# Designs tried in a protein design run: peptides against a protein of PDB entry 4QMF. Part 94

Target 1, 175 residues: chain A of PDB entry 4QMF
Amino acid sequence: ESSFMTLFPKYRESYLKTIWNDVTRALDKHNIACVLDLVEGSMTVKTTRKTYDPAIILKARDLIKLLARSVPFPQAVKILQDDMACDVIKIGNFVTNKERFVKRRQRLVGPNGNTLKALELLTKCYILVQGNTVSAMGPFKGLKEVRRVVEDCMKNIHPIYHIKELMIKRELAKR

## One batch from the design tools (peptide; made by RFdiffusion4, then SolubleMPNN)

Design b2_p20_7_s1 (from b2_p20_7 with L5E E7K K10E E15K E17K)
Fold by OpenDDE base, seed 4:
Structure b2_p20_7_s1 (fold): chain B 175 residues (1-175), chain A 20 residues (1-20)
Amino acid sequence: as target 1 above (175 residues)
Amino acid sequence: EWEEEEKEAEEEEEKEKEEE
């Protein structure tokens, strides 16, 4: 039997308690067991004797990882679909200065969230900027592009340059 | 549409370089 555990921050506990029955129901369809430990602050997923798809446990692992990083359940549960991948990009280690970190992280969002929305549309990904991580869900190609833009932004390369490049590539692909 | 955001981006990147 395979099992995976992830820790979640205390501020996420109330939400996870609220949606845990829905998590259980979603995983039960695949015969994956799950446990929410409120004392440890952990989520666990495990295969059972009835688990028929060995790959689904990896998707269940990714589900709890996304949930721990503030992705809402209706979005995170889409990871169980075969065509959906995810990435959790750590951004907190690129900059030591807190103010510089906050500024660079804000560039990913942009004015009124326009930069983030453009990046989501161009990559066909869902993107959530939260705390010291960016969570993304979508096709593998789009996730690779998101990771590049996010990491470069934290290295003081503004997302706009990548957005323009992606726009040009999209226009050329429509011809 | 993105020309203003590019100009703001260049100005923000330049300010961060001057602060380093």
Scores: peptide ipSAE 0.216, ipTM 0.837, DockQ to the pose 0.782
Fold by OpenDDE base, seed 3:
Structure b2_p20_7_s1 (fold): chain B 175 residues (1-175), chain A 20 residues (1-20)
Amino acid sequence: as target 1 above (175 residues)
Amino acid sequence: EWEEEEKEAEEEEEKEKEEE
């Protein structure tokens, strides 16, 4: 039997408690057991004797990892689909200066979230910028592009340059 | 639309270089 646990921050507890029945129902379709521990502040997923696909436990692990990082349940649950992958990009280690970190992180979002929305559309990914991580969900090709843009942004390469490159590539692929 | 964002991006990158 395979088991995975993920800790979540206290501010996420109320939300996780609210959606946990939906998490249970989604995982029950795959015969994956799950536990929410409010005392420890943890989520656990576990294979059962009825789990048919042993690989689904890795997707269940990724589900609780995404939920712990404030991805909403209706989006996070899509990780259980075969065509969906996720990535959690650590951005907090690129810059030591807190103000510079905040500025570079804000560039990923842009004015009114337009930069982020453009990147989501071009990569066919969902992207959540929060704290010291960027969570992304989508096809592997799109996730690779998101990681490049996010890491380069934290290295002082503005996302706009990558967005322009992706726009050009998209127009060329339509021809 | 993207030309204004590119100009703002260049100005922000220059400000960060001057602060280094």
Scores: peptide ipSAE 0.216, ipTM 0.836, DockQ to the pose 0.676
Fold by OpenDDE base, seed 1:
Structure b2_p20_7_s1 (fold): chain B 175 residues (1-175), chain A 20 residues (1-20)
Amino acid sequence: as target 1 above (175 residues)
Amino acid sequence: EWEEEEKEAEEEEEKEKEEE
């Protein structure tokens, strides 16, 4: 039997409590058990004797990981689809200066969220910038591109350069 | 469309390097 646990921050508790029945119902279709511990602040997923697909537990692990990082349930539950992958990129350790961290994180979003929206479109990913993490969901190739852009941004390489590169590559692929 | 954002990005990166 396989089990995975993730901790969630206290500010997420209320939301997780409200959607937990939906989480349970989504995982029950795959015979995956789940537990929300409000005292510890944890989510657990477990295989059961009725779990027929051993790989689904890894998707269930990723589901609770995404939920812990503030991804909304209607988006996070798509991880259970076979064609959907995810990544949770830790960004909080690239810069020691808090102000510099905030500035570089803001560059990922850009004015009116345009930079983030462009990156989402070009990579075919969903991207959520929250706190010290960026959560992404999409095709594996797109996730690799997102990770590169996010990490480079935290290293003082502006996302615009990568967006420009991705745009050029997209136009070349249409010809 | 992205030329202005590229210029602002370059200015922000340069400023951040000068502050280091």
Scores: peptide ipSAE 0.236, ipTM 0.844, DockQ to the pose 0.785
Fold by OpenDDE base, seed 2:
Structure b2_p20_7_s1 (fold): chain B 175 residues (1-175), chain A 20 residues (1-20)
Amino acid sequence: as target 1 above (175 residues)
Amino acid sequence: EWEEEEKEAEEEEEKEKEEE
């Protein structure tokens, strides 16, 4: 039997309690067991004797990882689909200065969230910037592009340059 | 629209290099 556990921050507890029955129902369709431990602040997923697909436990692991990083359940549950992948990009270790970190993280969002929305559309990904991580969900090619843009932004390369490059590539592909 | 955002981005990147 395979099992995976993830810790979640205290501020997620109330939300996770409200959606846990929906998590259980989604995983039960795949015969994956799950446990929410409010004392430890953990989520666990486990295979059962009735689990048909051994690979679904890896998707269940990714589900609880996304939920721990503030991804809402209606979006995070899409990870159980075969064509959906995810990435959790750690951004908190690229910059030592807290103010510089906050400025570079804000560039990923941009004015009115326009930079983030453009990046989501061009990569066909969902993207959530939260705390010291960026969570992304989508096709593997799009996730690779998101990771490059996010890491380069934390290295002081503005996302706008990558957005322009992706726009040009999209126009050329329609021809 | 994107040209103005690019100019603002260049100015922000340059300011961060001067602060280092």
Scores: peptide ipSAE 0.230, ipTM 0.841, DockQ to the pose 0.834

Design b2_p20_7_s2 (from b2_p20_7, 10 letters changed)
Fold by OpenDDE base, seed 1:
Structure b2_p20_7_s2 (fold): chain B 175 residues (1-175), chain A 20 residues (1-20)
Amino acid sequence: as target 1 above (175 residues)
Amino acid sequence: MFEEELKKAEEEEEKEKKEE
């Protein structure tokens, strides 16, 4: 039997409690067992004797990882689909100064979220900027591009330059 | 030019979401 566990922050407890029946139902279709431990603040997924696809446990691991990082259930559950991958990018360690960290993180979002929306479109990814992490879901190629833009932003390269490059590449690929 | 390109990208997303 294979099992994976992830811890979640206290502020997610109420939300996870409300959606846990939906998590259970989604994983039951794949014969994956799951446990929510409110005392430890953990989620666990486990294979059962009825689990047919051995790879689905890795997708279940990714599901609980995304839920712990504030991804809403209707989006996070898409990780169980084929061809859907995810990445959780740690951004908290690139900058020691808190004000500089907040400013660089805000550049990923931009005015009215326009920078983030542009990046989502160009990479065909869902992107959530929350706390000290950026969570992304989409094709592997798009996820690699998201990670580059996010890490470079935290290194003081403004996302707009990558967005412009991606836009040019997109226009050239349509020709 | 960039603002116009960004607006076009947003309009394309809205079109794709209406076709799904």
Scores: peptide ipSAE 0.088, ipTM 0.691, DockQ to the pose 0.029
Fold by OpenDDE base, seed 3:
Structure b2_p20_7_s2 (fold): chain B 175 residues (1-175), chain A 20 residues (1-20)
Amino acid sequence: as target 1 above (175 residues)
Amino acid sequence: MFEEELKKAEEEEEKEKKEE
């Protein structure tokens, strides 16, 4: 039997309690057991004797990881789909200066979230920028592009340049 | 719209480079 556990921050507890029955139902379809420990502040997923696909436990691991990182359940549960992957990009270690970090992180979002929305559309990914991480969900090709853009942004390369490049590539692919 | 966003991006990058 395989088991994975993730801790979640206290501010996430109320939400996780609210959606936990939905998490259980989603995982039950795959015969994956799950536990929410409110004392420890943890989520656990485990295979059962009825688990048919042993690889689904890795997706269940990713599900609880995404939930712990404030991804909403209706989005996070899509990780259980075969064509869906995820990435959690750590951004907090690129810049030591807090103000510079906040500025670079804000560039990923842009005015009214337009930069982020454009990046989501072009990569076919869901992207959540929060705290010291960027969580992304989508096809592997799209996730690779998201990681490049996010890391380059934290290195002072503005996302708009990559967005322009991705737009051009998309236009060329339609011909 | 996109050209204006590019210009703002360039200005933000330049400002940050001057703050380094």
Scores: peptide ipSAE 0.274, ipTM 0.869, DockQ to the pose 0.775
Fold by OpenDDE base, seed 4:
Structure b2_p20_7_s2 (fold): chain B 175 residues (1-175), chain A 20 residues (1-20)
Amino acid sequence: as target 1 above (175 residues)
Amino acid sequence: MFEEELKKAEEEEEKEKKEE
């Protein structure tokens, strides 16, 4: 039997309690067991004797990882689909200066979230910027592009340059 | 609109480089 555990921050506890029945129901369809431990602040997923697809446990692992990083359940549960992948990009280690970190992180979002929305559309990904991580969900190609843009942004390369490049590539692919 | 955003981005990047 395979099992995976993910710790979650205390501020996420109330939300996880409210959606845990939905998590259980979603995983039950795949015969994956799950446990929410409120004392430890952990989520666990486990294969059962009835688990047919051995690969689904890795998707269940990714589900709890996304939930721990503030991805809403209706979005996070899509990871159980075969065509969906995810990435959790750590951004907190690129810059030691807190103000510089906040500024660079804000560039990913942009005015009114327009930069983030443009990046989501161009990569066909869902993207959530929270705390010291960026969570992304979508096709592998799109996730690779998201990671590049996010990491470069934290290295003081503005997302707008990559957005322009992606727009040009998209226009060329439509001819 | 895009060109103005590019110019602002360049200015922000240069400002951060001067602060390093």
Scores: peptide ipSAE 0.273, ipTM 0.867, DockQ to the pose 0.823
Fold by OpenDDE base, seed 2:
Structure b2_p20_7_s2 (fold): chain B 175 residues (1-175), chain A 20 residues (1-20)
Amino acid sequence: as target 1 above (175 residues)
Amino acid sequence: MFEEELKKAEEEEEKEKKEE
């Protein structure tokens, strides 16, 4: 039997309690067991004797990882689909200065969230910027592009340059 | 519009490099 655990921050506890029955129901369709430990602040997923596809446990692992990083359940549960992948990009270690970190992280979002929305559309990904991580969900090609843009942004390369490049590539592919 | 936003981005990047 395979199992995976992830810790979640205290501020996430109330939300996770409210959606845990929905998590359980979604995983039960695949015969994956799950446990919410409020004392430890952890989520666990495990295979059962009835688990047909052993690979689904990796999807369940990714589900709890996304939930721990503030992805809403209606979005996070899509990770159980075969064509859906995810990435959790750690951004907290690129910059030592807190103010510089906040500025670079804000560039990913942009004015009124327009930069993030453009990046989501161009990569066909869902993207959530929260705390010291960026969570993304979508096709593998799109996720690779998101990771590049996010990491380069934290290295002081503005996302707009990549957005321009992606727009040009999209226009060329329609011809 | 896009060219103006690129110029702002360049100015922001240059400002951060000078603050390092």
Scores: peptide ipSAE 0.282, ipTM 0.870, DockQ to the pose 0.861

Design b2_p20_7_s3 (from b2_p20_7, 7 letters changed)
Fold by OpenDDE base, seed 2:
Structure b2_p20_7_s3 (fold): chain B 175 residues (1-175), chain A 20 residues (1-20)
Amino acid sequence: as target 1 above (175 residues)
Amino acid sequence: EFEKELEEARKEEEEELEEE
């Protein structure tokens, strides 16, 4: 039997409690057990004797990881699909200055979220910037591109340069 | 239009480097 646990921040408790029945139902289809511990502030997923695919537990692990990082359930549950991957990029350790951190994080989003939306479209990923992490879901190639852009942004390379590069590559691939 | 956005981005990066 395999088991994975993740902690979640207190502000996430109310939402997780609200959607936990949906989490349970989604995982039950794969015979994965799950537990929400409101005292500890943790989510746990476990294989059962009825679990057919042993690899599904890794997707269940990713599901609770995404939920802990504020990804909404209707999006996070897509991780259970075979063709869907995810990445949780820690951004809080690139910059020591809080103001600089906030500025660089805001550049990922851009005016009216346009920078983030452009990056999502070009990489075919879902991207959520929250707190000290960026959560992404999509194809492996797209996730690799997202991680590069996010990390470079936190190193003071503006996302727009990467967006331009991705746009050019996309145009060249359509000819 | 995209060129203007690139110029603005470069200015933002430069301003941040000057603050360091």
Scores: peptide ipSAE 0.255, ipTM 0.839, DockQ to the pose 0.846
Fold by OpenDDE base, seed 3:
Structure b2_p20_7_s3 (fold): chain B 175 residues (1-175), chain A 20 residues (1-20)
Amino acid sequence: as target 1 above (175 residues)
Amino acid sequence: EFEKELEEARKEEEEELEEE
């Protein structure tokens, strides 16, 4: 039997309590057990003797990881689909200066979230910037592109340049 | 919608260049 646990920040507790029955129902379809521990502030997923596909536990692990990083349940639960992958990109360690960190993180989002939306469209990914991480969901190729743009943004390469590049590549691929 | 997002992203780039 396999088990995975993730911690979540206190500000997520109320939301996780609200959606936990939905998490349970989604995982029950795969005979994966789950536990929300409000004292520890953790989520756990476990295989059972009735789990048919042993690989589904890895997707369940990813589900709770995404939920801990503020991804809404209706989006996060899509990770259980075979064609969906995810990545959680740590961005908090690229710069030591807090002000510089905030500025670079804001560049990734852009005015009214427009930069992020453009990146989502070009990579065919869902992207959420929260705290010290960027959570992404989508095809592996798109996730690779997202990670490159996110990390380069934290290294002071403005996302717009990558967006322009991705646009050109997309236009060329349609021919 | 996508075109609008690109226009706003370009404006941000221009604003940052003016601040440098």
Scores: peptide ipSAE 0.200, ipTM 0.808, DockQ to the pose 0.188
Fold by OpenDDE base, seed 4:
Structure b2_p20_7_s3 (fold): chain B 175 residues (1-175), chain A 20 residues (1-20)
Amino acid sequence: as target 1 above (175 residues)
Amino acid sequence: EFEKELEEARKEEEEELEEE
């Protein structure tokens, strides 16, 4: 038997309670058990004797990880698909100054979310900037690009440079 | 394309470097 546990912040508790029946139903299709512990503030996923796919537990692990980082359930549950991967990028340790951190994090989003939207389109990823992490879901190639852009942004390399590069690459590929 | 945005981005990056 394999099990994975993740902690979630207190502000996420109410939402997780609301969607937990849906989580249970989604995982039941794969014979994965799950537990929401409100006292500890944790989510756990476990294989059962009926689990037929040993790899699905890793997907379930990723599901609870995404949920803990504020990804909404209708998006997070897509991680159970074979063609879907995810990444949770820690951004809180690149800058010690809180104001600088907030400014750099805001650059990832951009005015009216346009920078983030452009990056999502170019990488074919879903991207959520929340707190000290960026959560991304999509193809492995796209996720690698997202991580590069996100980390470089936190190192004071503006996302627009990468967006321009990705746009050029996309145009060249159409040809 | 994005010439204005690139210039603004450069300015923002330079401003952060000057604050260090």
Scores: peptide ipSAE 0.256, ipTM 0.838, DockQ to the pose 0.825
Fold by OpenDDE base, seed 1:
Structure b2_p20_7_s3 (fold): chain B 175 residues (1-175), chain A 20 residues (1-20)
Amino acid sequence: as target 1 above (175 residues)
Amino acid sequence: EFEKELEEARKEEEEELEEE
């Protein structure tokens, strides 16, 4: 039997309590057990004797990882689908200066979230910028593109250049 | 100046995406 555990920040506790019955119900369909530990601040997923698909435990691991990083349940639960992958990109270690970090992180979002929306559309991914991480969900090709744009942004390459490149590539693929 | 040009370019790209 396999198990995975993830810690979550204190500010997520209230939300996780409210949706945990829905998490349990979603995982029960796959015979995956789950535990919310409010004292430790952890979520755990486990295979059972009735777990049919051995790969589903890895998706369950990803589910709790996404939930810990502020992805809402209605979006995060889509990770249980076979065609859906995810990535959690750590962005907090690219720069030491806090102000520079905040400015570069804001470039990913842009005014009114338009930069992020454009990137989501072009990569066919869901993207959430939160704290020191960017969480993404979508096809593997799209996730690879998201990671490149996010990391380059933190390295002071503005997302606009990648967005333009992706737009051109999309237009060429339609011809 | 570069930052302004970049912001203008972004706005143009956003407008193009909204037209699609």
Scores: peptide ipSAE 0.103, ipTM 0.682, DockQ to the pose 0.073; fails the geometry check

Design b2_p20_7_s4 (from b2_p20_7, 8 letters changed)
Fold by OpenDDE base, seed 1:
Structure b2_p20_7_s4 (fold): chain B 175 residues (1-175), chain A 20 residues (1-20)
Amino acid sequence: as target 1 above (175 residues)
Amino acid sequence: DFEKELEEAEKEEKEEEEEE
């Protein structure tokens, strides 16, 4: 029997409580058990005797990880699909100065979210910038590109340079 | 304008380097 647990921040409690029946229903299709502990502030997923696919528990682990990082359920549940991967990129440790951290994090979003939308389109990923993490969902190739752009942004390399490179690569691939 | 966004990005990066 395999199990995984993740902690969630207090501000997610009300949301997780409201969607937990939907989480349970989604995981029941795969015979994965789940528990929401409001006292500890944790989510747990477990295999059962009826779990057929041993790999689905890793996807269930990723589901609760994404939910803990503010990804909404209708998006996070897509991790249970084949060919869908995720990454949770920690960005809080690249910069010690809080103001510089906020500025660099804002560059990932850009004016009206245009930078983030461009990056999502070019990488074929969903991307959520929240707190000290960036959560991404998509194909493995796209996730590698997202991680590079996010980490470089926190190292003072503006996302626009990578967006330009990705645009050029896309145009060349259409020829 | 993508060129304008690049110029603004370069300016912002230089300003941060001068603050370090």
Scores: peptide ipSAE 0.197, ipTM 0.829, DockQ to the pose 0.807
Fold by OpenDDE base, seed 4:
Structure b2_p20_7_s4 (fold): chain B 175 residues (1-175), chain A 20 residues (1-20)
Amino acid sequence: as target 1 above (175 residues)
Amino acid sequence: DFEKELEEAEKEEKEEEEEE
């Protein structure tokens, strides 16, 4: 039997309690067991003797990882689909200065979230900027592009340059 | 305007480089 555990921050506890029955129901369809431990502040997923697809446990692992990083359940549960991948990009280690970190992180979002929305559209990904991580869900190619843009932004390369490149590539692919 | 956003981005990057 395979099992995976993910810790979650205390501020996420109330939300996880409210959606845990939905998590259980979604995983039950795949015969994956799950446990929410409120004392430890952890989520666990486990294969059972009835688990047919051995690969689904890795998707279940990714589900709890996404949930721990504030991805809403209706979005996070899509990770159980075969065509969906995810990435959790750590951004808190690129800059030691807190103010510089906040500024660079804000560039990923942009005015009214327009930069983030443009990046989501161009990469065909869902993207959530939260705390010291960026969570992304989508096709593998799109996730690779998201990671590049996010990491470069934290290295003081503005997302707009990559957005321009992605726009040009998209226009060329439509001809 | 994309060009304006590029100019603002270049300015922000330069300001951070000058602070380092």
Scores: peptide ipSAE 0.176, ipTM 0.818, DockQ to the pose 0.812
Fold by OpenDDE base, seed 3:
Structure b2_p20_7_s4 (fold): chain B 175 residues (1-175), chain A 20 residues (1-20)
Amino acid sequence: as target 1 above (175 residues)
Amino acid sequence: DFEKELEEAEKEEKEEEEEE
């Protein structure tokens, strides 16, 4: 039997309590057991004797990881689909200066979130920028592009350049 | 204050990420 645990921050507790029955129902379809520990502040997923697909436990692991990183349940639960992948990109280690970090992180979002929305559309990914991480969900090709743009942004390459490149590539693929 | 709650949340998230 395989088991995975993820810690979650205290501010997430109320939300996780609210949606935990939905998490349980979603995982029960795959015969994956789950536990919410409010004392420890942890989520656990585990295989059972009835688990048919051993690989689904890795998706369940990713589900609780996404939930811990503030991804909403209706989005996070899509990770259980075969065609859906995720990535959690750590951005906190690229810049030592806090002000520079905040400025570079803000570039990923852009004015009114327009930069982020454009990147989501072009990559066919969901993207959440929060704290020291960027969480992304989508096709593997899209996730690869998201990681490139995010990491380059933290290296002081403005996302707009990659967005322009992706737009041009999309236009060329329609011809 | 929503901004204060957000700052506290970001701080907690950072502390947990540094422990991992």
Scores: peptide ipSAE 0.022, ipTM 0.611, DockQ to the pose 0.028
Fold by OpenDDE base, seed 2:
Structure b2_p20_7_s4 (fold): chain B 175 residues (1-175), chain A 20 residues (1-20)
Amino acid sequence: as target 1 above (175 residues)
Amino acid sequence: DFEKELEEAEKEEKEEEEEE
């Protein structure tokens, strides 16, 4: 039997308590067991004797990872679909200066969230910028593009350059 | 205007490099 655990921050506890029955129901369809430990601040998923597809445990692992990083349940649960992948990009270690970190992270969002929305549309991904991580969900090709843009942004390459490149590529693919 | 947004981005990148 395989099991995976993920720690979550204290501010996430209240939300996780409210949706945990929905998490349990979603995983029960695949015969995956789950536990919410409020004392430790952890989520655990595990295979059971009734688990038919052993690979589904990896998707369950990804589900709790996304939930720990503030992805809402209605979005995070889509990771259980076969065609859906995810990535959790750590951004907190690219810059030592806190002010510079906040500034570069804000560039990913842009004015009124327009930069992030453009990136989501062009990559066909869901993207959430929160704390020291960026969570993304979508096709593998789109996730690779998101990771490149996010990491380059933290290296002082503005997302707009990549957005322009992606727009041009999209226009060329429609011809 | 995408060109204006690019110019603003280049300015922001340069300002950060000068602060390093």
Scores: peptide ipSAE 0.182, ipTM 0.822, DockQ to the pose 0.857

